# Peptides against a protein of PDB entry 7PB4, part 49

Target 1, 105 residues: chain A of PDB entry 7PB4
Amino acid sequence: KMLNIKEYKEKLLSTLGEFLEDHFPLPDRSVKKKKKNIQESSVNLITLHEMLEILINRLFDVPHDPYVKISDSFWPPYVELLLRNGIALRHPEDPTRIRLEAFHQ
Target 2, 218 residues: chain B of PDB entry 7PB4
Amino acid sequence: DALQMAVGYFEKGPIKASQNKDKTLEKHLKTVENVAWKNGLASEEIDILLNIALSGKFGNAVNTRILKCMIPATVISEDSVVKAVSWLCVGKCSGSTKVLFYRWLVAMFDFIDRKEQINLLYGFFFASLQDDALCPYVCHLLYLLTKKENVKPFRVRKLLDLQAKMGMQPHLQALLSLYKFFAPALISVSLPVRKKIYFKNSENLWKTALLAVKQRNR

## One batch from the design tools (peptide)

Design b1_p17_2_s3 (made by RFdiffusion4, then SolubleMPNN; from b1_p17_2, 8 letters changed)
Fold by OpenDDE base, seed 2:
Structure b1_p17_2_s3 (fold): chain B 105 residues (1-105), chain C 218 residues (1-218), chain A 17 residues (1-17)
Amino acid sequence: as target 1 above (105 residues)
Amino acid sequence: as target 2 above (218 residues)
Amino acid sequence: EEKAFKLVQMHLELKKL
């Protein structure tokens, strides 16, 4: 049972990776260089694929607390996209935590 | 009416008090089957029953029978198909149910009211090509859905890899030929010039019913 | 819309796990 779930997970993540790379690339760093000296804290944004992988892994590894803390690496428009489409849910008491929506419940 | 009672039974589930759950289920299933094959089902009835068939609420035998009688009176709502594909992702349905669904989707394709949202599912259907049992039917579906914008380099690579694994299957060749038509620069391989595209006849299960639907809607 | 729909499909596939 566990091996089939892992293989299915890997196949799913692989399939999602190719899809997400094509349709949800990281925002091009083409933020127009307007001159203001704001120290671009080089926050390495993760892909939507990586974000979903984290959410899936958390659901699999910790099914009793499937919530992931939103880090600075999470691009806010992708978080909002997941939430608006019912793919992710915010924790009821902690808006900084999101989970993959478990439609199995 | 008897159909509304049957649909309501599947939607709400068995009322606890019926001692003869199996006889009641069979009665309602036969009611749905009889109406579907005789007259077709309304779009709303298809929406409810298709969702039930793929949700895993009932056993595989029941789900298979429900799915086999998803015959429209007039049209199928695109939203019903989207919901159904959603359930395929949940994996509560058997492999045989998935195959039957893709056969149904191909057979009923012309009766779906709109294709805009289904076209957005292109990537999901394409991912299902890796399932050897689904591949022939998914190729047929993709052949119906593929537009120029869907033909991407990564999908070409995946189709060529699949061809290397499975050999030059007629259904895969048909899809590759369509890809080459839309994007000849992406497919360097020589494809055999086939004048006829051959897919497995998915319509065979519903051939008589589809003829009847087309006659009623003339 | 297309992107959202694909994400929903993805999510639904993820629920098969």
Scores: peptide ipSAE 0.067, ipTM 0.401, DockQ to the pose 0.137; fails the geometry check
Fold by OpenDDE base, seed 5:
Structure b1_p17_2_s3 (fold): chain B 105 residues (1-105), chain C 218 residues (1-218), chain A 17 residues (1-17)
Amino acid sequence: as target 1 above (105 residues)
Amino acid sequence: as target 2 above (218 residues)
Amino acid sequence: EEKAFKLVQMHLELKKL
């Protein structure tokens, strides 16, 4: 049972990866060359695939607390995309935490 | 009517542990088969029964018989197809059921009301090319779905790698020829000019029923 | 796009059953 769950999870993530690479490319790093010295910590933004992988992993690994804390690596437009499309839900008491929506009818 | 009772039986499942479970199942299955082959099924009946056939609620023999009688009266809802693909991902169906589903999907393709959501599943179908049993039918489905926007460098590489492993299969050559038509710069390889595209006749199981559906909807 | 994610969610739910 567990091996089939892991293999299926990997196949699902692989299928999602191919879909997301085609339709949700990372925004081109618009290198706006503006000169000013501030060490903006180059937070490496994660792909939408990686975001979904994190959310899926949390739902499977910790089903009683399936919420993931939004980090600076989460590109805000992707978070909004997930929320607006009913793919993710915000925690009712903590807007910095999101979960994968389980369409429990 | 008898069909509504049969569909309701499959949807709700067998209520009581009656000793006659198998006889009742067979009666309802024959009712669905008779109506489907004679008149076709309504879109709502296909939605219910297709979901049941792929859910693993019943045994492989029953699921195969249900899937074989998924013949539309008029149209198939795209949402029913999307739900069916979702069940394929769960993996509760046999390899033979998956093959039958892809054959059905190709055969019934013109009767699906919309293609927008099915086109979004392009990547999922493309990943299924690695299954040798599915590959001929998936190539045919992809040939029907492929738009210029789907032709990407990584998919070209995957198709060429598959051709290197499996040889110059007619169904794979048909798909590669379509890819070359949309994106000639991505395919440097000279493809043999085939006068006729050849796919396995997936529709053969439903040929007579499909002719009857087309005649009723004219 | 939205529908592909709904498909994924539906897959995940059906796997919990």
Scores: peptide ipSAE 0.029, ipTM 0.401, DockQ to the pose 0.066; fails the geometry check
Fold by OpenDDE base, seed 4:
Structure b1_p17_2_s3 (fold): chain B 105 residues (1-105), chain C 218 residues (1-218), chain A 17 residues (1-17)
Amino acid sequence: as target 1 above (105 residues)
Amino acid sequence: as target 2 above (218 residues)
Amino acid sequence: EEKAFKLVQMHLELKKL
């Protein structure tokens, strides 16, 4: 049973990777707004693939608390995409936390 | 007020329209339509109603009517547009609703407060060029969004392939001309020098309302 | 698009399971 879950996870991530790289490219990091102020840490946005990987990993690694905190690296459109498609669910008490929707086998 | 009650009905109201609720639904829909066409809607009202129109919560007829009255009083939030595009990915809206949305997005483009996140959705919009019904409106949207950094060899190839399939369409020519302007080395094909860029008039549905909005905001 | 649609479809199909 556990081996099948790991293989399924890897297959899912692989299938998602090829798909997401083609269709959901990272926003071109090159929009350096020349705002002069030094302190805005250029938050490296993660890919939708990386976001899904984090969510999937959390579901498998911590099934009793499968929620991931939304960081500044999470591009809001991707978060909304996941939530609106029902791929992810917002935590009922903490809107800053999301989980992967449990796929019932 | 009547508008707040109407918006609240669509937001919190029953997920399935029942026959006994059709009169109530029609009343609230008429309220939204009347205010939207007369005065425009606040950004918050557009945020709620646009999301509803694309969510598949209501039937296609209702969604179409809601989307047709997404007329801003002042501005549309970029976040509302991003959420709307996310619903297009879900596939719960009809093809006609998708067409209407792209027409709306083009017509309302100047009223969107920011373009940063919308510009990041460039690849998503570009993928929608393969839909023959969407293609004219997506080309117009891409014409408004395209920057030099968006002009990539693979996108040029896709546009040329579409042109080979569909023939020399005015909307494709307009977009290709812009691509050639930004990256002349990527487009070896001679494009006709068009004095006027012609897109299907997406604004026709809202022309009178948009003129009124522009007059109120002067 | 086709793949995004497939992902969403896959997810929707997985939700129906």
Scores: peptide ipSAE 0.029, ipTM 0.485, DockQ to the pose 0.151; fails the geometry check
Fold by OpenDDE base, seed 1:
Structure b1_p17_2_s3 (fold): chain B 105 residues (1-105), chain C 218 residues (1-218), chain A 17 residues (1-17)
Amino acid sequence: as target 1 above (105 residues)
Amino acid sequence: as target 2 above (218 residues)
Amino acid sequence: EEKAFKLVQMHLELKKL
């Protein structure tokens, strides 16, 4: 049973990866570095695929607390995309935490 | 009518604990089969029944029979196909059902009303090339779907790796040839100039029905 | 984009069933 779930998860992630690479590429960091001295920590944004992978992994690994803390690597438009489309849910008490929607309920 | 009752049975499930659930199921299945092969099914009936066939609501034998009679009267809704592909992801259907679905999808491809959403599933279909049982039919489907924008270096690499593992399969060569047509710079290998592209005839199961559909829609 | 995302969602939904 667990092996089938893991294999299924890997197949899901691989299938989503190809789809998301084609349709949701990382925004080119072509945001011109305006020279202002603020150490905008060049936080490496993760892909939508990587974001979904994290969410899926958390759901499988920690089903009793399936929430992931939003990091600076989470591109806000992707977070909003997931939330607006009902793919992810925000934690009711902690807006910095999101989970994959449990479509199995 | 008898068809509506049959579709309603599959959609809603058995209402009464009829003493012989199997006889009732068989009766309704035969009704669907008879209408589908004679006249084809409406897009709405295909939407319902295709979803049922892939949902795992019924056993593999029933699902296989339903899927075999997914013959359109006129058109198949793209949304029905999208839902069906979604069910393939759930894994509640057998490997044989998946193969049958891809055969059906190739055979019925021209009867699907739109292709815009199906084209968005390109990556999903491409990932299914790794399944040896699906590969011939997926190559055929991808041959029908592939546009220049789909031809990426990583997909070329995957196809070449697959060719190295499986050998020079006709269906894989057909897809690679199409890829080379769209992006000749990505495929340095000399592909044999095949005058004819050969895919497994997915239509064989529906050949007579497809001829009848084409005649009715003339 | 929205349609593609809905498709991914449907795939994810169905994989959870």
Scores: peptide ipSAE 0.026, ipTM 0.389, DockQ to the pose 0.121; fails the geometry check

Design b1_p17_2_s4 (made by RFdiffusion4, then SolubleMPNN; from b1_p17_2, 7 letters changed)
Fold by OpenDDE base, seed 4:
Structure b1_p17_2_s4 (fold): chain B 105 residues (1-105), chain C 218 residues (1-218), chain A 17 residues (1-17)
Amino acid sequence: as target 1 above (105 residues)
Amino acid sequence: as target 2 above (218 residues)
Amino acid sequence: EEKAFDLVKMHLELKKL
């Protein structure tokens, strides 16, 4: 049972990777904000693939608390895409936390 | 008020039409249309209704009518536009709705409060150039968004390939001319010096309403 | 666009598994 879950996870991530790399490229954040004073916290954005990988890993590794905290590396359009597609769900009490929707329910 | 009831109906109302539900839907849709064309909509109302129009909650006819009346009273929130683009990625809306959305986005561009997040969507919009129905409107949008940092060799190649496939279209010429302005070394092709840039009149659907909005906000 | 449908299809297929 556990081996089948890991293999399934890897196959899922592999299949998603090939798909997401082609369709959901990260936007080049090379927007030099002209305003001098705000520390360029160059927050590196993660890919949609990496975001899904984090969510899938959390579901498998910590099934009793499958929620991931949204960081500044999470590009808001991708978060919204996952939520609007019903791929992810917000935590009912903490809107800064999201989980993968359970596929087996 | 009547508008709040109408917006609330679209937000919370039943998805499945019954005959009596169609009359109620039409009543609320007319309420939204009347207010939008007369006074414009608040940013919050646009946020709700724009998401509904692109979510696939209602049929294409209803979604089209909602999207046509997304006229701001003052401003449109950038967040509403980002969410709308996210819905386009989901693909639950029709091709005609996508065309209408890009026309709307170009027409309403000056009323969007901020552009920082929209500029980050540049790559997404650029990918939509491959759709022949979207291409004229996407070129216009990209013409408004393009900065020097967006002009990359691979994008130049894609535009030239698209021009080779579709011929010398006025909207492609306009975008290529802007690319050449920012990065002349990347575009060796002589572009005809056109004194006037011509895009499809995306704003024509809202021309009268936009004039009224500009007059109210002066 | 077609591939966003594929993500949704994949998600729906994953829900069926």
Scores: peptide ipSAE 0.032, ipTM 0.580, DockQ to the pose 0.152; fails the geometry check
Fold by OpenDDE base, seed 3:
Structure b1_p17_2_s4 (fold): chain B 105 residues (1-105), chain C 218 residues (1-218), chain A 17 residues (1-17)
Amino acid sequence: as target 1 above (105 residues)
Amino acid sequence: as target 2 above (218 residues)
Amino acid sequence: EEKAFDLVKMHLELKKL
C-alpha cells in the first residue's frame, strides 16, 4: 500500500510537471536589478509545479500540519490560482499558510 | 504634495475619526484624477493605486474611477500588472471592473516597461476568453501577447469551440488568424481573408490621455 | 489521496487554461 502511494505520487508529479511546464512556464528569474541600493533579495520565483510539489510533499510528510508558509518565491498569481480552484486552502488563522485541499472524500 | 496625501489616503485607508469620510474620499479621488489626466502618474503611484482598485478595499464606483485614471506619466511597471492580475484571480472585483481592467491593459500595453512576466500570465488571460463580456478585450490582449510557443492544440480547439458558440467574431478571427500564422498545421479551417483586423476600440476611453503621454515623452 | 491527485489533474485538465 505505501509503495503504491509513493509510486502514484511520483507518477502524478511527473505528469503534472510535463503539463505545467507547457502551460505555466517559470517566472523569468530575471533579477530586476533595481539600481537602487536596497538589497532587494532577488527571490527566485518557483514554478507552479514546484509549488504543487511542495504542497503535496508537505501533506505526505506532515499530514497533521500540512500547511506551507507562503514565501516570496511563491508567485502571487499561482497562489491565487491554487486557492481559487480549490486546489489549495488558506489556513483559517494564518493567511500566510496554505495547504493542499484534502480531496478526501 | 496633494497627490502624495491622496495616494497615502488610499494606501492607508480612511482614518477612523473623520465624520466626513465621503468628502475626504472624493477630495483625494479628484486629486488623483486631476493629476493623472494632466500629467500622468508615476509608476510607483500606479503600482499603489492599481493594487487598491483591484483589492476590493473600496467600493466598485471608487475602483472604477481609480482604474480610469491609471494613466502613466512615462511607464507602467510590469510588476504592477502582475499584482493586478493576482487580484483578478482572487475574484474580489466586479465583472465591470474586470472588463475595465482588460480595456486598460490593452490601451496601456505599450507603456508597460517589460512583458516577460505578463507573457507568463498568458494562460490566465486565455481562461478569461470564456467570459462573453471579457472575450473581445482578452482576444485583443492575447493578440498582443501571443508567441509561437503559446499556440497549442488545446488552445486552438478552445478558440474553435468559442467560434462555434459565438459565431465568427472579428476579435476571435483576429486571434485565430495570428494562431494560423504561427502554427498553420493546427488550423486547417479556412479563415476569411480580412483586409483589416478590428478589435473593439479599448483606447477610446484614454485616447486623449495617451496622446498627451506620447507628446510628453517625445 | 489518489483522488486528490486525480482532482488536481482533473482541475488542471479541465482548466486547460
Scores: peptide ipSAE 0.059, ipTM 0.646, DockQ to the pose 0.040; fails the geometry check
Fold by OpenDDE base, seed 5:
Structure b1_p17_2_s4 (fold): chain B 105 residues (1-105), chain C 218 residues (1-218), chain A 17 residues (1-17)
Amino acid sequence: as target 1 above (105 residues)
Amino acid sequence: as target 2 above (218 residues)
Amino acid sequence: EEKAFDLVKMHLELKKL
């Protein structure tokens, strides 16, 4: 049972990866804000695939607290995309936390 | 004021107890239309109403009318545009609403306060080129957005394949010419030297309203 | 792209089974 769940998880992530790479290509990393002086740490934005992977992993690894904290690596448009599509849900009391919706119904 | 009441109606939805739901909806819609065409809407009002128009909360006729009156008083927030694009991905809007949105986005492009996040959606817009109804407007949007970093070999191949399928469309040729300008080594094909770039948006639905906005903000 | 999110939803729904 557990091996089948892991293999299924990997197959899903792989299938989602191929699909998301074809349909949601990575935003070109190159939007360096030319603001002047401060070392704004170039927060490496993660892919939509990586976001989904994090959400899926959290659901499987910690099913009692399946919420992931939104980091600066989470591109706001992708977060909004997941939320508005009903793929992810915000925590009712903490808007900085999101979960994968589809597995809790 | 009447506009705040109208926006609040669309945001909160129809109060169950109103026997005349359609008359109330029409009254508020006319209020929004009148203010938008006369004065433009504040960025906050556009943020609320644009989301409502694309959320599928109301019928297609209402959504179309709301989207047609998304005329800024001054600026449109980039965040509102990003949110709107997220609604396009939900699939609750009609094909006609998508076309209208891209037309709106091109028409209002100069009034968007920032373009950094919109530029990151380049791949999303590029994928929409395969939709025959969207293709002319998406080409125009991409013509406005394209930077050197966006010109990749795979995108060049996709554009050439699309040209082979659809023929030498003026909007596609305009985009290919821009791609050749940024990356001449990727496009070996001789493109016809067009002195004038023509996009379908010659008849901007908002032309008169946008002229009025530009005059008020001078 | 709409098909993309529908597929994501479908894949996520298929995992409920």
Scores: peptide ipSAE 0.038, ipTM 0.638, DockQ to the pose 0.107; fails the geometry check
Fold by OpenDDE base, seed 2:
Structure b1_p17_2_s4 (fold): chain B 105 residues (1-105), chain C 218 residues (1-218), chain A 17 residues (1-17)
Amino acid sequence: as target 1 above (105 residues)
Amino acid sequence: as target 2 above (218 residues)
Amino acid sequence: EEKAFDLVKMHLELKKL
């Protein structure tokens, strides 16, 4: 049975999720330092798994423009982990956009 | 004050009107250095300057000098360290700056106010073990951070593979011994019982300053 | 880490198929 590309994607994401949850937990938001009025915008950080899922989905859904705009939900250390390890690439003209690297070279 | 003006210069960048940009830069850098080594820096000043040193805003020589004077008056904010690590990932800093940062992080480890967020960066630090220049200092950092929960089979394999490649390095042995302590079933190899753990003394650059900080905070 | 990267790499390789 040719595992449908969709089924493989789901299985991969599931396996990746289990692995990434154990090894790349989100920073705990609860460390509210009691200091003053800086509206730390309650930016919902996403997991490394969710970041990869977004990047993978964008590559599947929009293969001609596979770039995702970095939002405030993207924890900078994770973005840079992906870039440094050659998992993601920055857009040549827009450093705020990243794509999943086509490991197919 | 002179320090506030110096920090403001690095934060905002050189005001276009300064005819002698290099003299102004040097003046402000010396101001920061003098205060840092004499009295230490406030957590807020370290937050600003550490971010600048790793952002690639200035040249490697300037970044190195800034990073060398990241001496706390009292504490370093964990948030400053998390931001600094984010910049290490961007790759705008030199290899020498990365080494210096890890040396700084180990040397200043006890002065960091909290460790919870830094512990969540464990995987990131562990990935940096593959860099031969960073490996000794990263092993030391990981030795300080490692909890039982961090000792996973895949990390054990990576450490053993690294040992096979690099040989039996004292810093790697120290980390493996800690891993074996937390998870003896994952490490079948006999490790030499070392009574003393030896890391490369990263503190040597700041030894006098750290003694002064500890004396001021007593 | 490497295993996660390998999984991502494998996924990308399968998309060419």
Scores: peptide ipSAE 0.030, ipTM 0.435, DockQ to the pose 0.054; fails the geometry check

